# Peptides against a protein of PDB entry 4J2C: the designs that were tried, part 23

Target 1, 107 residues: chain A of PDB entry 4J2C
Amino acid sequence: MEDPFFVVKGEVQKAVNTAQGLFQRWTELLQDPSTATREEIDWTTNELRNNLRSIEWDLEDLDETISIVEANPRKFNLDATELSIRKAFITSTRQVVRDMKDQMSTS

## One batch from the design tools (peptide; aimed at target 1 V7 L62 R86)

Design b2_p20_4_s1 (made by RFdiffusion4, then SolubleMPNN; from b2_p20_4, 11 letters changed)
Fold by OpenDDE base, seed 3:
Structure b2_p20_4_s1 (fold): chain B 107 residues (1-107), chain A 20 residues (1-20)
Amino acid sequence: as target 1 above (107 residues)
Amino acid sequence: SEKREKEVLDKLIEKAKEAA
């Protein structure tokens, strides 16, 4: 099996891509209500929220692993560069999620 | 703790398996 961190990272990335697509559609539907049914708006909104929630949950798990590695880095043979990459992924992804959530909360 | 470490890592491994 591959490093479980990067497997989950990959799943998070897929979920982010899905969320971004849903977010784009969500934006389009709200910009021109005549092009949307209530059912599509509700479905899109729910799917988007579910994806964002899933991402956030996985990020929490990934973040916990970082804490574990930092407590004993030699045990896991992770160098500073790899640790930085992992941290950066979590930070940047949280920002992407936050940006979408902020826009949803203000619409 | 070692117990927490194992639990967290095992959980992540399970998520990875589900994704595979």
Scores: peptide ipSAE 0.373, ipTM 0.876, DockQ to the pose 0.732
OpenDDE base, seeds 1, 2, 4, 5: peptide ipSAE 0.346, 0.308, 0.370, 0.303; ipTM 0.867, 0.816, 0.875, 0.814

Design b2_p20_4_s2 (made by RFdiffusion4, then SolubleMPNN; from b2_p20_4, 12 letters changed)
Fold by OpenDDE base, seed 3:
Structure b2_p20_4_s2 (fold): chain B 107 residues (1-107), chain A 20 residues (1-20)
Amino acid sequence: as target 1 above (107 residues)
Amino acid sequence: MEEREKKVLEKLYEKAEKAK
């Protein structure tokens, strides 16, 4: 049985890739209004925001599990290196999401 | 381990299973 952290991590990574694709399209639509319809802009924006929200939700769950592991070190066989990797993933992914959200809010 | 913590972990396991 796989460690659920890695499975959810994988889902977050997929969602990030999807969000980045949607973000790129969103940017293209706004940069060239002649090729964009309001319907597509709205759809893309909605899908993008939904993906970002999903990512943030999963990151919160992943982050909480790290805290649980740290609070119960004898129950989990995770060393400092593994914990650092997990924390780094959450930190870097949050930054990616934040960057997209910041750009959307300033447009 | 607190009961709340167990529930959090359980939720993560459920998410993982649904993702497969």
Scores: peptide ipSAE 0.484, ipTM 0.902, DockQ to the pose 0.680
OpenDDE base, seeds 1, 2, 4, 5: peptide ipSAE 0.481, 0.478, 0.476, 0.477; ipTM 0.902, 0.901, 0.901, 0.900

Design b2_p20_4_s3 (made by RFdiffusion4, then SolubleMPNN; from b2_p20_4, 12 letters changed)
Fold by OpenDDE base, seed 4:
Structure b2_p20_4_s3 (fold): chain B 107 residues (1-107), chain A 20 residues (1-20)
Amino acid sequence: as target 1 above (107 residues)
Amino acid sequence: MEEREKKVLEKLKEKAKKAA
């Protein structure tokens, strides 16, 4: 009954929050080696990467629905404003993910 | 387009079910 786009969007948002928490810990561990174990670094890094991958996967699916809706907006009762909101979510979320990935790759 | 639409939307619906 509920628009599946918003349900998946919600899951992506949760994953982003989780990833941001893991990223913060990842940063802390690398900035203070005296309090970091290799085990925690590896675990945090792995969990972070898995979350980021999951987010990117869902974003691809969400993005594909945009093209479908844009082909016939009236069929889905979505106007240009709603489509813009959905697009903005995907774009901004991809940017957040990219920023974390960029920092991880340069560390 | 119709077949593609069906597949994509069904996939998204399945993800939504798992999240519910």
Scores: peptide ipSAE 0.340, ipTM 0.857, DockQ to the pose 0.765
OpenDDE base, seeds 1, 2, 3, 5: peptide ipSAE 0.327, 0.257, 0.340, 0.256; ipTM 0.851, 0.796, 0.857, 0.797

Design b2_p20_4_s4 (made by RFdiffusion4, then SolubleMPNN; from b2_p20_4, 11 letters changed)
Fold by OpenDDE base, seed 4:
Structure b2_p20_4_s4 (fold): chain B 107 residues (1-107), chain A 20 residues (1-20)
Amino acid sequence: as target 1 above (107 residues)
Amino acid sequence: MEEREKEVLEKLYEKAKEAE
């Protein structure tokens, strides 16, 4: 098996891409009521929320691994550059999720 | 910390396994 961090990172990235597509559709549905059905709005909203929740859950797990590594860096032999990349991924992804959630909460 | 480490890593490995 590959490094489990990278595998989960990949799944998070896929979920982000899916969420962004759903978010775009969600926006379109709300902007044009004539083409929007309640069923599609509800489906899109639920799928979007599920994806965002999944992302947040995985990010929490990924973040915990970073804490473990930082607690004993010599044990895991992960260099500072790789650790920085992992941290940056979590931070930036959380921001992407937050931006979508903020817009959903105000619409 | 060792027990927590084990639990977190095991959970991550399980997620990774499920994703493959």
Scores: peptide ipSAE 0.298, ipTM 0.821, DockQ to the pose 0.721
OpenDDE base, seeds 1, 2, 3, 5: peptide ipSAE 0.275, 0.282, 0.234, 0.231; ipTM 0.809, 0.812, 0.770, 0.769; seed 3 fails the geometry check

Design b2_p20_5 (made by RFdiffusion4)
Pose (drawn by RFdiffusion4):
Structure b2_p20_5 (pose): chain A 104 residues (1-33, 37-107), chain P 20 residues (1-20)
Amino acid sequence: MEDPFFVVKGEVQKAVNTAQGLFQRWTELLQDPTREEIDWTTNELRNNLRSIEWDLEDLDETISIVEANPRKFNLDATELSIRKAFITSTRQVVRDMKDQMSTS
Amino acid sequence: SDAVLDRLQQRADEKTAEED
């Protein structure tokens, strides 16, 4: 088999990009005074978060699985570190958006 | 554990089928 971690990583990257775009418009719709557009943008943004959060759980479990069985996966250590790093940074990116959504 | 790996694999397969 081929390892699909980077495929799913790519998917997470695109959803974050989509979320970043919606978050920008979401901020605008609040700072320069309709309801229907705000509602659509808010829920689509939450849709992107749902997908990202789910994907990060699975990706994080794969790291746990690889570490419990290093010989089977034969992952380059640097590559593995970068994988954890992606989950760390992406989680921070998502949390930050939600916080701005909560206060704004 | 296998179920997580199967989910990732199924998504890669589906993506490849869509690209073709």

Design b2_p20_5_s1 (made by RFdiffusion4, then SolubleMPNN; from b2_p20_5, 13 letters changed)
Fold by OpenDDE base, seed 2:
Structure b2_p20_5_s1 (fold): chain B 107 residues (1-107), chain A 20 residues (1-20)
Amino acid sequence: as target 1 above (107 residues)
Amino acid sequence: SKEVLDKLLKKKEELKKLEE
């Protein structure tokens, strides 16, 4: 069976990088209103939220596949190191998203 | 992409069936 995990992981990583860039711009726009237009603020905010939502959705699906395999690792015969890396990726990425969302909610 | 998502979801369903 084909394992698309690494492909989705790559897409999530790209989305995270994009989100981080958008988040930085978002903070800049809000910190200096004189340099910001409503249009750019709205665009940046929407793009950021969309990226974060996309990431969360992908992480949910990735996590579910891991959970299923992890329930019986011997049956599915997955490398423990790789499984650990995948779990760590999901955990750390969720934290990154959470941090951005927390800051957005408090602004 | 939608294609990647479809593959992931398909894999997920296959794994669920194997788990049962």
Scores: peptide ipSAE 0.078, ipTM 0.679, DockQ to the pose 0.096
OpenDDE base, seeds 1, 3, 4, 5: peptide ipSAE 0.059, 0.057, 0.056, 0.057; ipTM 0.620, 0.621, 0.620, 0.619

Design b2_p20_5_s2 (made by RFdiffusion4, then SolubleMPNN; from b2_p20_5, 14 letters changed)
Fold by OpenDDE base, seed 2:
Structure b2_p20_5_s2 (fold): chain B 107 residues (1-107), chain A 20 residues (1-20)
Amino acid sequence: as target 1 above (107 residues)
Amino acid sequence: AEKVLEKLQEKAEKLKELEE
């Protein structure tokens, strides 16, 4: 039986990698109009936004589990290190998403 | 609040099936 947190964490990590690739392409398309087509710009933008939204949604679900675990420490029996790792993952991933969103909003 | 864990479990299982 696999911990559901790790499963969703894995999906988020994959989505982050995908988003980063899309973000790089998005940046390239906007920086060089000669290479960009409207169709690819629109597709890339939509895919990127959808990925980021999906990540944020999953992070909210993951974050909610933290409060539940902290409220019921004996039930879940997560040590401080594991809990710290989970919190750090959510925090750092949100920052990665925020950085991409900030750059997109200024374009 | 405990329902969140249940929903997460369901989501994880669904995603796990898709990844296999």
Scores: peptide ipSAE 0.220, ipTM 0.786, DockQ to the pose 0.633
OpenDDE base, seeds 1, 3, 4, 5: peptide ipSAE 0.209, 0.171, 0.206, 0.169; ipTM 0.777, 0.705, 0.773, 0.709

Design b2_p20_5_s3 (made by RFdiffusion4, then SolubleMPNN; from b2_p20_5, 14 letters changed)
Fold by OpenDDE base, seed 3:
Structure b2_p20_5_s3 (fold): chain B 107 residues (1-107), chain A 20 residues (1-20)
Amino acid sequence: as target 1 above (107 residues)
Amino acid sequence: SDEVLKKLLEKKEELKKKKE
């Protein structure tokens, strides 16, 4: 019924929220070892990485649809405003994921 | 989810066909 792009967008947004929560816990565990076990650190790290990977996969597919539509947006009945919103979502979400990944890799 | 993935893939295929 609804546009598949928005369905995936919603899933990505939920995954981002989950990842951000996991990232917050990850940082807390590393900053205060007295409250952390190796098991919890490992679990949190793995869950976080899995979520980030899931997001990246979805963004990759969303980006492909954008590339196709952007070649001729009128042909696909997608106006400039909507296309801009979709592009902005992908760009900003990639940045959010990148920021978390960068911090994880340097820890 | 699998359903979301399916819908996305279907959309991609439709767009590819229209681009050709």
Scores: peptide ipSAE 0.022, ipTM 0.529, DockQ to the pose 0.129
OpenDDE base, seeds 1, 2, 4, 5: peptide ipSAE 0.021, 0.021, 0.020, 0.020; ipTM 0.521, 0.504, 0.492, 0.496

Design b2_p20_5_s4 (made by RFdiffusion4, then SolubleMPNN; from b2_p20_5, 12 letters changed)
Fold by OpenDDE base, seed 3:
Formats: structure tokens, C-alpha cells, sequence
Structure b2_p20_5_s4 (fold): chain B 107 residues (1-107), chain A 20 residues (1-20)
């Protein structure tokens, strides 16, 4: 009965929070290498990338749901406001991920 | 992943049946 979009949305939000925490630690480790071992840096980097990848995959699925709903709006009983909210979530989350990825690529 | 697409498609089918 629950709208599957919100299930994935919740997972994405959790993953974003996790990624942001890992990103913060990642920046700290790189700014002061004396505070951590190479192993911790590598682990943090790997976990961060995995989280970001997970988010991106989920966002692709969410984006596909938008297309399906828009093709059959009456079937899902979603109004323009709800669709706008969903689109905004995907867009803003992609930006958050992009920002972290950009910073990682330039380090 | 929660297989959101599968769930969505299933919901679509259910809605179509309700409208018949």
C-alpha cells in the first residue's frame, strides 16, 4: 500500500546522511594526515564512493518512476504538486552527490 | 535497492484492474 517512491526516497536520504558523514571524515583525514593511517583513508574513501554509487543507482530508479507516472498520471493519482516534489528531490540529491564527487576528483 | 520499478508496475496493474 505504501508508495514505493517514498521507500526508496527514505533509503536515499539515509545514504546521503551516511555519505555526508564519510565525506566530512574524508576531508579531515586529508587535511591532517597525522590524524589517521592510510588504511583509514582508504576505507573511508571506499565507503564514501560506495554510498555515492548506491545513491546514484537509486536516483536513476526514482527518475524512471517519474517517467512511468507521467505517462499514466491517473493510474497513480498523483497531482502536479507531488510530482514536482519528487522531481525536486531527485534534482537536489543529484546535486549533493555531484558536489561531493567533484571535490573528491580534485583532491 | 527495493525494486521500486517492480512495485510501481504492480501498483499500476492493480489500479488498472480497479478501474475496470
Amino acid sequence: as target 1 above (107 residues)
Amino acid sequence: ADKVLEKLLKKKEEKEKEEE
Scores: peptide ipSAE 0.111, ipTM 0.630, DockQ to the pose 0.098
OpenDDE base, seeds 1, 2, 4, 5: peptide ipSAE 0.110, 0.104, 0.068, 0.109; ipTM 0.631, 0.619, 0.596, 0.630

Design b2_p20_6 (made by RFdiffusion4)
Pose (drawn by RFdiffusion4):
Structure b2_p20_6 (pose): chain A 104 residues (1-33, 37-107), chain P 20 residues (1-20)
Amino acid sequence: MEDPFFVVKGEVQKAVNTAQGLFQRWTELLQDPTREEIDWTTNELRNNLRSIEWDLEDLDETISIVEANPRKFNLDATELSIRKAFITSTRQVVRDMKDQMSTS
Amino acid sequence: STREDEVWERLHEKADEAAH
């Protein structure tokens, strides 16, 4: 089989980009004074977070699985480090948006 | 393991959907 980690990584990358875009408009709709547009934007943004959070759990488990069985997966160590790094950075990106959503 | 197969199946299923 081919390893789909990078495929799913790509999907997470797109959803983050979509979330970044919605978050920008979401901030605007609050800072320059309708309800219907705000509601749609808020819930779609949350929809992007739902998918991202779920995908990160699975991707993180794959790293745990690969480390428990290194010979089967034969992953380059640098590549593996970059994978954990992606989960670390993406989790931080998502958390940060939610915090701004909570205070703003 | 069953759990490992389930996790990898989810990634493959998502990869198949992305290929369409």

Design b2_p20_6_s1 (made by RFdiffusion4, then SolubleMPNN; from b2_p20_6, 11 letters changed)
Fold by OpenDDE base, seed 3:
Structure b2_p20_6_s1 (fold): chain B 107 residues (1-107), chain A 20 residues (1-20)
Amino acid sequence: as target 1 above (107 residues)
Amino acid sequence: SEEEKKVLEKLIEKAKKASL
């Protein structure tokens, strides 16, 4: 049985990959609107936003579990290294999402 | 996904119970 944290982590990573692909397409479409229909632009934008929102939601919940573990580490079989890795994943992923959102907000 | 949410909620629930 896999740790639920890593199950969600895996799904978040998939969503990040999807979002990055959508973001790239989004950038291309806006860079040269002649290459796409309005429908594709709208679809891409919406799908991208949906993915980002999903990621953020999962990260919040993952972060909550981190806080719970840190509040009582003796109750959990996680050492400092593993906890650090989990925290780093959340932090780095939030940054990735933030970067995409920042670029979208300026377009 | 719903499956993801279910797994996550289970994890969170366990964690919360352990913190009480």
Scores: peptide ipSAE 0.259, ipTM 0.797, DockQ to the pose 0.099
OpenDDE base, seeds 1, 2, 4, 5: peptide ipSAE 0.247, 0.251, 0.253, 0.255; ipTM 0.795, 0.794, 0.796, 0.797

Design b2_p20_6_s2 (made by RFdiffusion4, then SolubleMPNN; from b2_p20_6, 10 letters changed)
Fold by OpenDDE base, seed 3:
Structure b2_p20_6_s2 (fold): chain B 107 residues (1-107), chain A 20 residues (1-20)
Amino acid sequence: as target 1 above (107 residues)
Amino acid sequence: SEEEKRVLEKLYEKAEEAKK
């Protein structure tokens, strides 16, 4: 059986890619009003926010599992290296999300 | 603990949903 952490990690990664695409479009729409409609701006904004929320939700769940595993790594057959990788993923992904959210809040 | 079990189960559920 595949480790559910990596499955969810994969979903988060896909969601990040989607969010980044939406973010790019969002910036384009705001930077060139002549090519933008309010409807598309609103749709893009909403989709982007939904994706970001989804990512944050999954990251929270992933983060919670880390504490559980750290309490007994042998039980879950994880070593320090694997735990480090998992932590790094959460940290870096949160930063990516935060960067997009910060830019959206200042627009 | 039961709380930990619920957290893990939730993750498994997400994983299964992702596979669909």
Scores: peptide ipSAE 0.364, ipTM 0.849, DockQ to the pose 0.717
OpenDDE base, seeds 1, 2, 4, 5: peptide ipSAE 0.289, 0.353, 0.363, 0.284; ipTM 0.805, 0.843, 0.849, 0.803

Design b2_p20_6_s3 (made by RFdiffusion4, then SolubleMPNN; from b2_p20_6, 11 letters changed)
Fold by OpenDDE base, seed 4:
Structure b2_p20_6_s3 (fold): chain B 107 residues (1-107), chain A 20 residues (1-20)
Amino acid sequence: as target 1 above (107 residues)
Amino acid sequence: SSEEEKVLNKLIEKAEEAKK
């Protein structure tokens, strides 16, 4: 059976890519108001926030599974390297999301 | 525990949904 962690990880990665695209457009629209409509700005902003929220939700679920695995190391045959990779993914992804959110809040 | 099983099952469900 396929490990669900990697599947959800993949979905989070795709969502991050989508969010980054929306974020790029968001910054472009704000940098040149002459090319931007309020409607597109609002749409982009809302889509971006929705994607970021979805990512954060999945990260919480992924993070919780880490705690479960760590509590039962013999039950789950994960080596230290794999566990480290999973933790690093969550940490780095949270940072990416946080950076976008911080920039949005200051604009 | 039952709660831990629920968390894992939820993740499995998300994974299955993503594959559709």
Scores: peptide ipSAE 0.385, ipTM 0.869, DockQ to the pose 0.743
OpenDDE base, seeds 1, 2, 3, 5: peptide ipSAE 0.372, 0.297, 0.309, 0.385; ipTM 0.865, 0.814, 0.823, 0.868

Design b2_p20_6_s4 (made by RFdiffusion4, then SolubleMPNN; from b2_p20_6, 11 letters changed)
Fold by OpenDDE base, seed 4:
Structure b2_p20_6_s4 (fold): chain B 107 residues (1-107), chain A 20 residues (1-20)
Amino acid sequence: as target 1 above (107 residues)
Amino acid sequence: SEEEEKVLQKLLEKAEEAKK
């Protein structure tokens, strides 16, 4: 069976890609109001926020599993390298989400 | 612990849902 961590990781990655696309459109709409409708802005904004929220939710679950594994390393056959990769993914993804959220909150 | 098992189970369920 697949490691559920990597399955969820994959879903997070997909959501990040979707969010980045939405963020790009969001930026374009706000930069050129002449080509933007309020309806599209609202839709894009809501979709973006929903994606970001979903990502954050999954990251919390993923992060908690790491804590569980670290608490009982012998029960789970994960080496330090794999744990580092998992942690790095969570850290970097959180940063990506934070950057988008920061820009949205200041616009 | 029971709580830890619940967390792992939740993730497993989320993974299964994602595969659908």
Scores: peptide ipSAE 0.263, ipTM 0.818, DockQ to the pose 0.695
OpenDDE base, seeds 1, 2, 3, 5: peptide ipSAE 0.232, 0.227, 0.242, 0.232; ipTM 0.781, 0.771, 0.787, 0.777

Design b2_p20_7 (made by RFdiffusion4)
Pose (drawn by RFdiffusion4):
Order: sequence, then structure tokens, then C-alpha cells
Structure b2_p20_7 (pose): chain A 104 residues (1-33, 37-107), chain P 20 residues (1-20)
Amino acid sequence: MEDPFFVVKGEVQKAVNTAQGLFQRWTELLQDPTREEIDWTTNELRNNLRSIEWDLEDLDETISIVEANPRKFNLDATELSIRKAFITSTRQVVRDMKDQMSTS
Amino acid sequence: SAAEARNKYLNSFPAPVPKS
């Protein structure tokens, strides 16, 4: 088999980009005074978070699985470090948006 | 397809969200 981690990583990258775009418009709709557009934008943004959060759980499990069985997966260590790093950074990106959504 | 994705996304990261 081929390892799909980077495929799913790509999917997560796109959803974060989409989330970042929606978050920008979401901020605008609040700072320059309708309800219907705000509601749609809010829930689509939450939809992007739902997908991202779920994908990060699975991706993080794959790292746990690879480390429990290094010989089967034969992953370059640097590549593996970068994988954890992506999860770490992406989780921080998502958390930061939600915080601004909570206060704003 | 997986190899192309690896080459494209190995060092790819989302940018931080700026503060409003």
C-alpha cells in the first residue's frame, strides 16, 4: 500500500484555508454593522472545524501506530517529526480561531 | 498520487491566524 497520511494532510490543509477565509469574513460581519449571512458563515466555519478536528485525531493515532511498530512503516525520522509538527501547529491554528470566535 | 501528495505537503503548514 501507499501511505495516505500526506493525502489526508493535504485535505486538512485545504479545510484550514477554507476556515481561515470564513473566519476573516466572520470577523468583518461583526465589526462593520445580516443575521442570515452571519449564521451561515458561523456554521460553515464550525463545519470546517469538525472535519479538521476529526482528521487530526486519526492522523495523530497514525503517529502513535507508527511509533509502536517502526519496522513495518519504515518512515524517515525527519519526515515523522514533521508529521507531529503539522498536528501540533494545526491544532494551535484551530484553537486560536475558536478563541477569537468566543470573545468576538 | 500518495507520492505527489508527499512531495507537495511534506513541508506544508497552515499559516497562523492573525488577531482581530

Design b2_p20_7_s2 (made by RFdiffusion4, then SolubleMPNN; from b2_p20_7, 7 letters changed)
Fold by OpenDDE base, seed 2:
Structure b2_p20_7_s2 (fold): chain B 107 residues (1-107), chain A 20 residues (1-20)
Amino acid sequence: as target 1 above (107 residues)
Amino acid sequence: MAEEARKKNLYAFPAPVPKA
């Protein structure tokens, strides 16, 4: 069996990759309307937002595990290095999502 | 839009198994 953290981490990473692709297309469509249809813009926008929302949801769950582990470290046997890596993943991923959302909100 | 169905508190019980 695998640590549930990494299962969700993997799902988050997949969603990030998908979102980044959608974001790129979203940017292209909005920067050159002549190459875009309303249907594709709407689809891309919705898919992108859904992926970002999914990521944020999973990050909340991942973040909660950190608090749980820190409250009872002996139960989970995770060292400081591993916890730091997990925290870094959550922090950096939130930043990636925030960057995309910021650009979407200003367009 | 429907939200992702996810079980909160991934580490409720039992404790997680170390990764392979």
Scores: peptide ipSAE 0.172, ipTM 0.726, DockQ to the pose 0.033
OpenDDE base, seeds 1, 3, 4, 5: peptide ipSAE 0.168, 0.126, 0.114, 0.130; ipTM 0.722, 0.685, 0.689, 0.695; seed 3 fails the geometry check

Design b2_p20_7_s3 (made by RFdiffusion4, then SolubleMPNN; from b2_p20_7, 7 letters changed)
Fold by OpenDDE base, seed 2:
Structure b2_p20_7_s3 (fold): chain B 107 residues (1-107), chain A 20 residues (1-20)
Amino acid sequence: as target 1 above (107 residues)
Amino acid sequence: MAEEARKKNLNAFPAPVPAA
């Protein structure tokens, strides 16, 4: 059977990679406005925010899967180690998003 | 921007453990 966690996780990972690239460009554009157009700044900012929002939404879904498993652990073939790994992924990814958002809010 | 919509069945996790 398909594990919905891995499906969403894959999409989150892709969005994180995309966001990190956009964030890097965003930083570069804002650090040297003389080399940046308003169009690129706006585009990059919007794309970055969209990716971050997408990640946050997917993380909520992933978090819900954890709740489902914990509500009825015997239903699922998922040991404590795997569950911990899944939780860690959510936590660490939230931190990555938070770090980018914090920098954006202070710039 | 519209928020992403999910249609996934979050209860459809890895192979369920058969009942004893």
Scores: peptide ipSAE 0.111, ipTM 0.727, DockQ to the pose 0.027
OpenDDE base, seeds 1, 3, 4, 5: peptide ipSAE 0.106, 0.100, 0.039, 0.057; ipTM 0.721, 0.720, 0.659, 0.707; seed 3 fails the geometry check

Design b2_p20_7_s4 (made by RFdiffusion4, then SolubleMPNN; from b2_p20_7 with N7K Y9N S12A S20A)
Fold by OpenDDE base, seed 4:
Structure b2_p20_7_s4 (fold): chain B 107 residues (1-107), chain A 20 residues (1-20)
Amino acid sequence: as target 1 above (107 residues)
Amino acid sequence: SAAEARKKNLNAFPAPVPKA
């Protein structure tokens, strides 16, 4: 069986990719109103927010798993490299989400 | 989504696997 972390990681990555696509479209719609309908803007915005919310929720769960491992490292077969990779994924993904959210809030 | 399912307690927490 797969490590549950990787399963959720994969879902987060998919959500990030989806969000990035939605964000790109969101930007395009706002930059050229002549090509945008209110319906598409609203849909894109909502889908984007939903994806970002989903990512944030999963990151919280993933972050908790890190805490669990670090609380009792000898209980788990995870070396420092793997743990670092997991931490880096969470940190970098949070940054990606934050960047999109910041741009949306200032638009 | 799995995230939404977890929010509703319909999916398992991605708990780390302990040593055998």
Scores: peptide ipSAE 0.174, ipTM 0.736, DockQ to the pose 0.031
OpenDDE base, seeds 1, 2, 3, 5: peptide ipSAE 0.042, 0.100, 0.164, 0.095; ipTM 0.673, 0.708, 0.733, 0.705

Design b2_p20_8 (made by RFdiffusion4)
Pose (drawn by RFdiffusion4):
Structure b2_p20_8 (pose): chain A 104 residues (1-33, 37-107), chain P 20 residues (1-20)
Amino acid sequence: MEDPFFVVKGEVQKAVNTAQGLFQRWTELLQDPTREEIDWTTNELRNNLRSIEWDLEDLDETISIVEANPRKFNLDATELSIRKAFITSTRQVVRDMKDQMSTS
Amino acid sequence: SAALTAAVAAMNALGHSESS
């Protein structure tokens, strides 16, 4: 088989980009005074977070699985470090948006 | 925000991705 981690990583990257875009408009709709557009934007943004959060759980499990069985997966160590790093940074990106959504 | 944009750019720079 081929390892799909990077495929799913790509999917997470796109959703984050989409979430970034919605978050920008979401901030605008609040700072320059309708309800219907705000509601749609808010829930779509939450839809992007749902997908990202779920994908990160699975991706993080794959790292745990690879480390428990290194010979089977034969992953380059640098590549593996970068994988954890993606999860770490992406989780921080998502958390940051939600905090701004909570206060704003 | 500028910080969020920098964080998203840094996240996208982490390694590579592949198509299905």

Design b2_p20_8_s1 (made by RFdiffusion4, then SolubleMPNN; from b2_p20_8, 13 letters changed)
Fold by OpenDDE base, seed 4:
Structure b2_p20_8_s1 (fold): chain B 107 residues (1-107), chain A 20 residues (1-20)
Amino acid sequence: as target 1 above (107 residues)
Amino acid sequence: SAELDKKVQETLSLGFTKSA
């Protein structure tokens, strides 16, 4: 039996790393238009948004797993510390995504 | 993803005996 949280967490972490790379390129392209074509800007923007949406969807699934565990404490018997760590991961990741989205919305 | 769907369904099956 594999804990579903860890599976999704790994996928989210990979997606975050990818998004951060795309975001960095996105900012560079917009700060210096001479560095790339509009085509690259559009591609980077779309890829970034797709990654962010993917992360958000995964986070919703992670939230669902949390809800299931909390609704059945005796069944899963997770340590309170572990549960807090899981919630913290979701919260912090959402913040990272939100920060990128906020910057994109202003540009 | 397929992996995510599978794991979520497993969690639902383990976590709930009734539909919620």
Scores: peptide ipSAE 0.061, ipTM 0.641, DockQ to the pose 0.033
OpenDDE base, seeds 1, 2, 3, 5: peptide ipSAE 0.046, 0.051, 0.023, 0.037; ipTM 0.618, 0.638, 0.569, 0.632

Design b2_p20_8_s2 (made by RFdiffusion4, then SolubleMPNN; from b2_p20_8, 12 letters changed)
Fold by OpenDDE base, seed 5:
Structure b2_p20_8_s2 (fold): chain B 107 residues (1-107), chain A 20 residues (1-20)
Amino acid sequence: as target 1 above (107 residues)
Amino acid sequence: SSSLDAKVQATLSLGFTKSA
């Protein structure tokens, strides 16, 4: 059976890529409103925010799995390297999301 | 997540923006 962490990791990575594309378009639309309809601006903004929230939700769940593993090391067969990789993924992804959110909040 | 991604992909294919 596949490790459920990797399934969610894959989904998060896809969502991050999607969000980054939306973010780029969002930036373009705001820089030159003459090239955008209100419909596209609103859609892009909403989809971006929804995507970011979805990622954050997944990251919270993943973060909890880390806590569970650390609290029950004998129950889960993860070595230190794998656990470190999982933590790094969560941390770095959370930062990516935060960066986009910060830029959106200043616009 | 998959459903959200699918919706985004559908809209992207309509020309709003390009997939990253």
Scores: peptide ipSAE 0.025, ipTM 0.621, DockQ to the pose 0.039
OpenDDE base, seeds 1, 2, 3, 4: peptide ipSAE 0.018, 0.024, 0.019, 0.023; ipTM 0.560, 0.596, 0.552, 0.591; seed 3 fails the geometry check

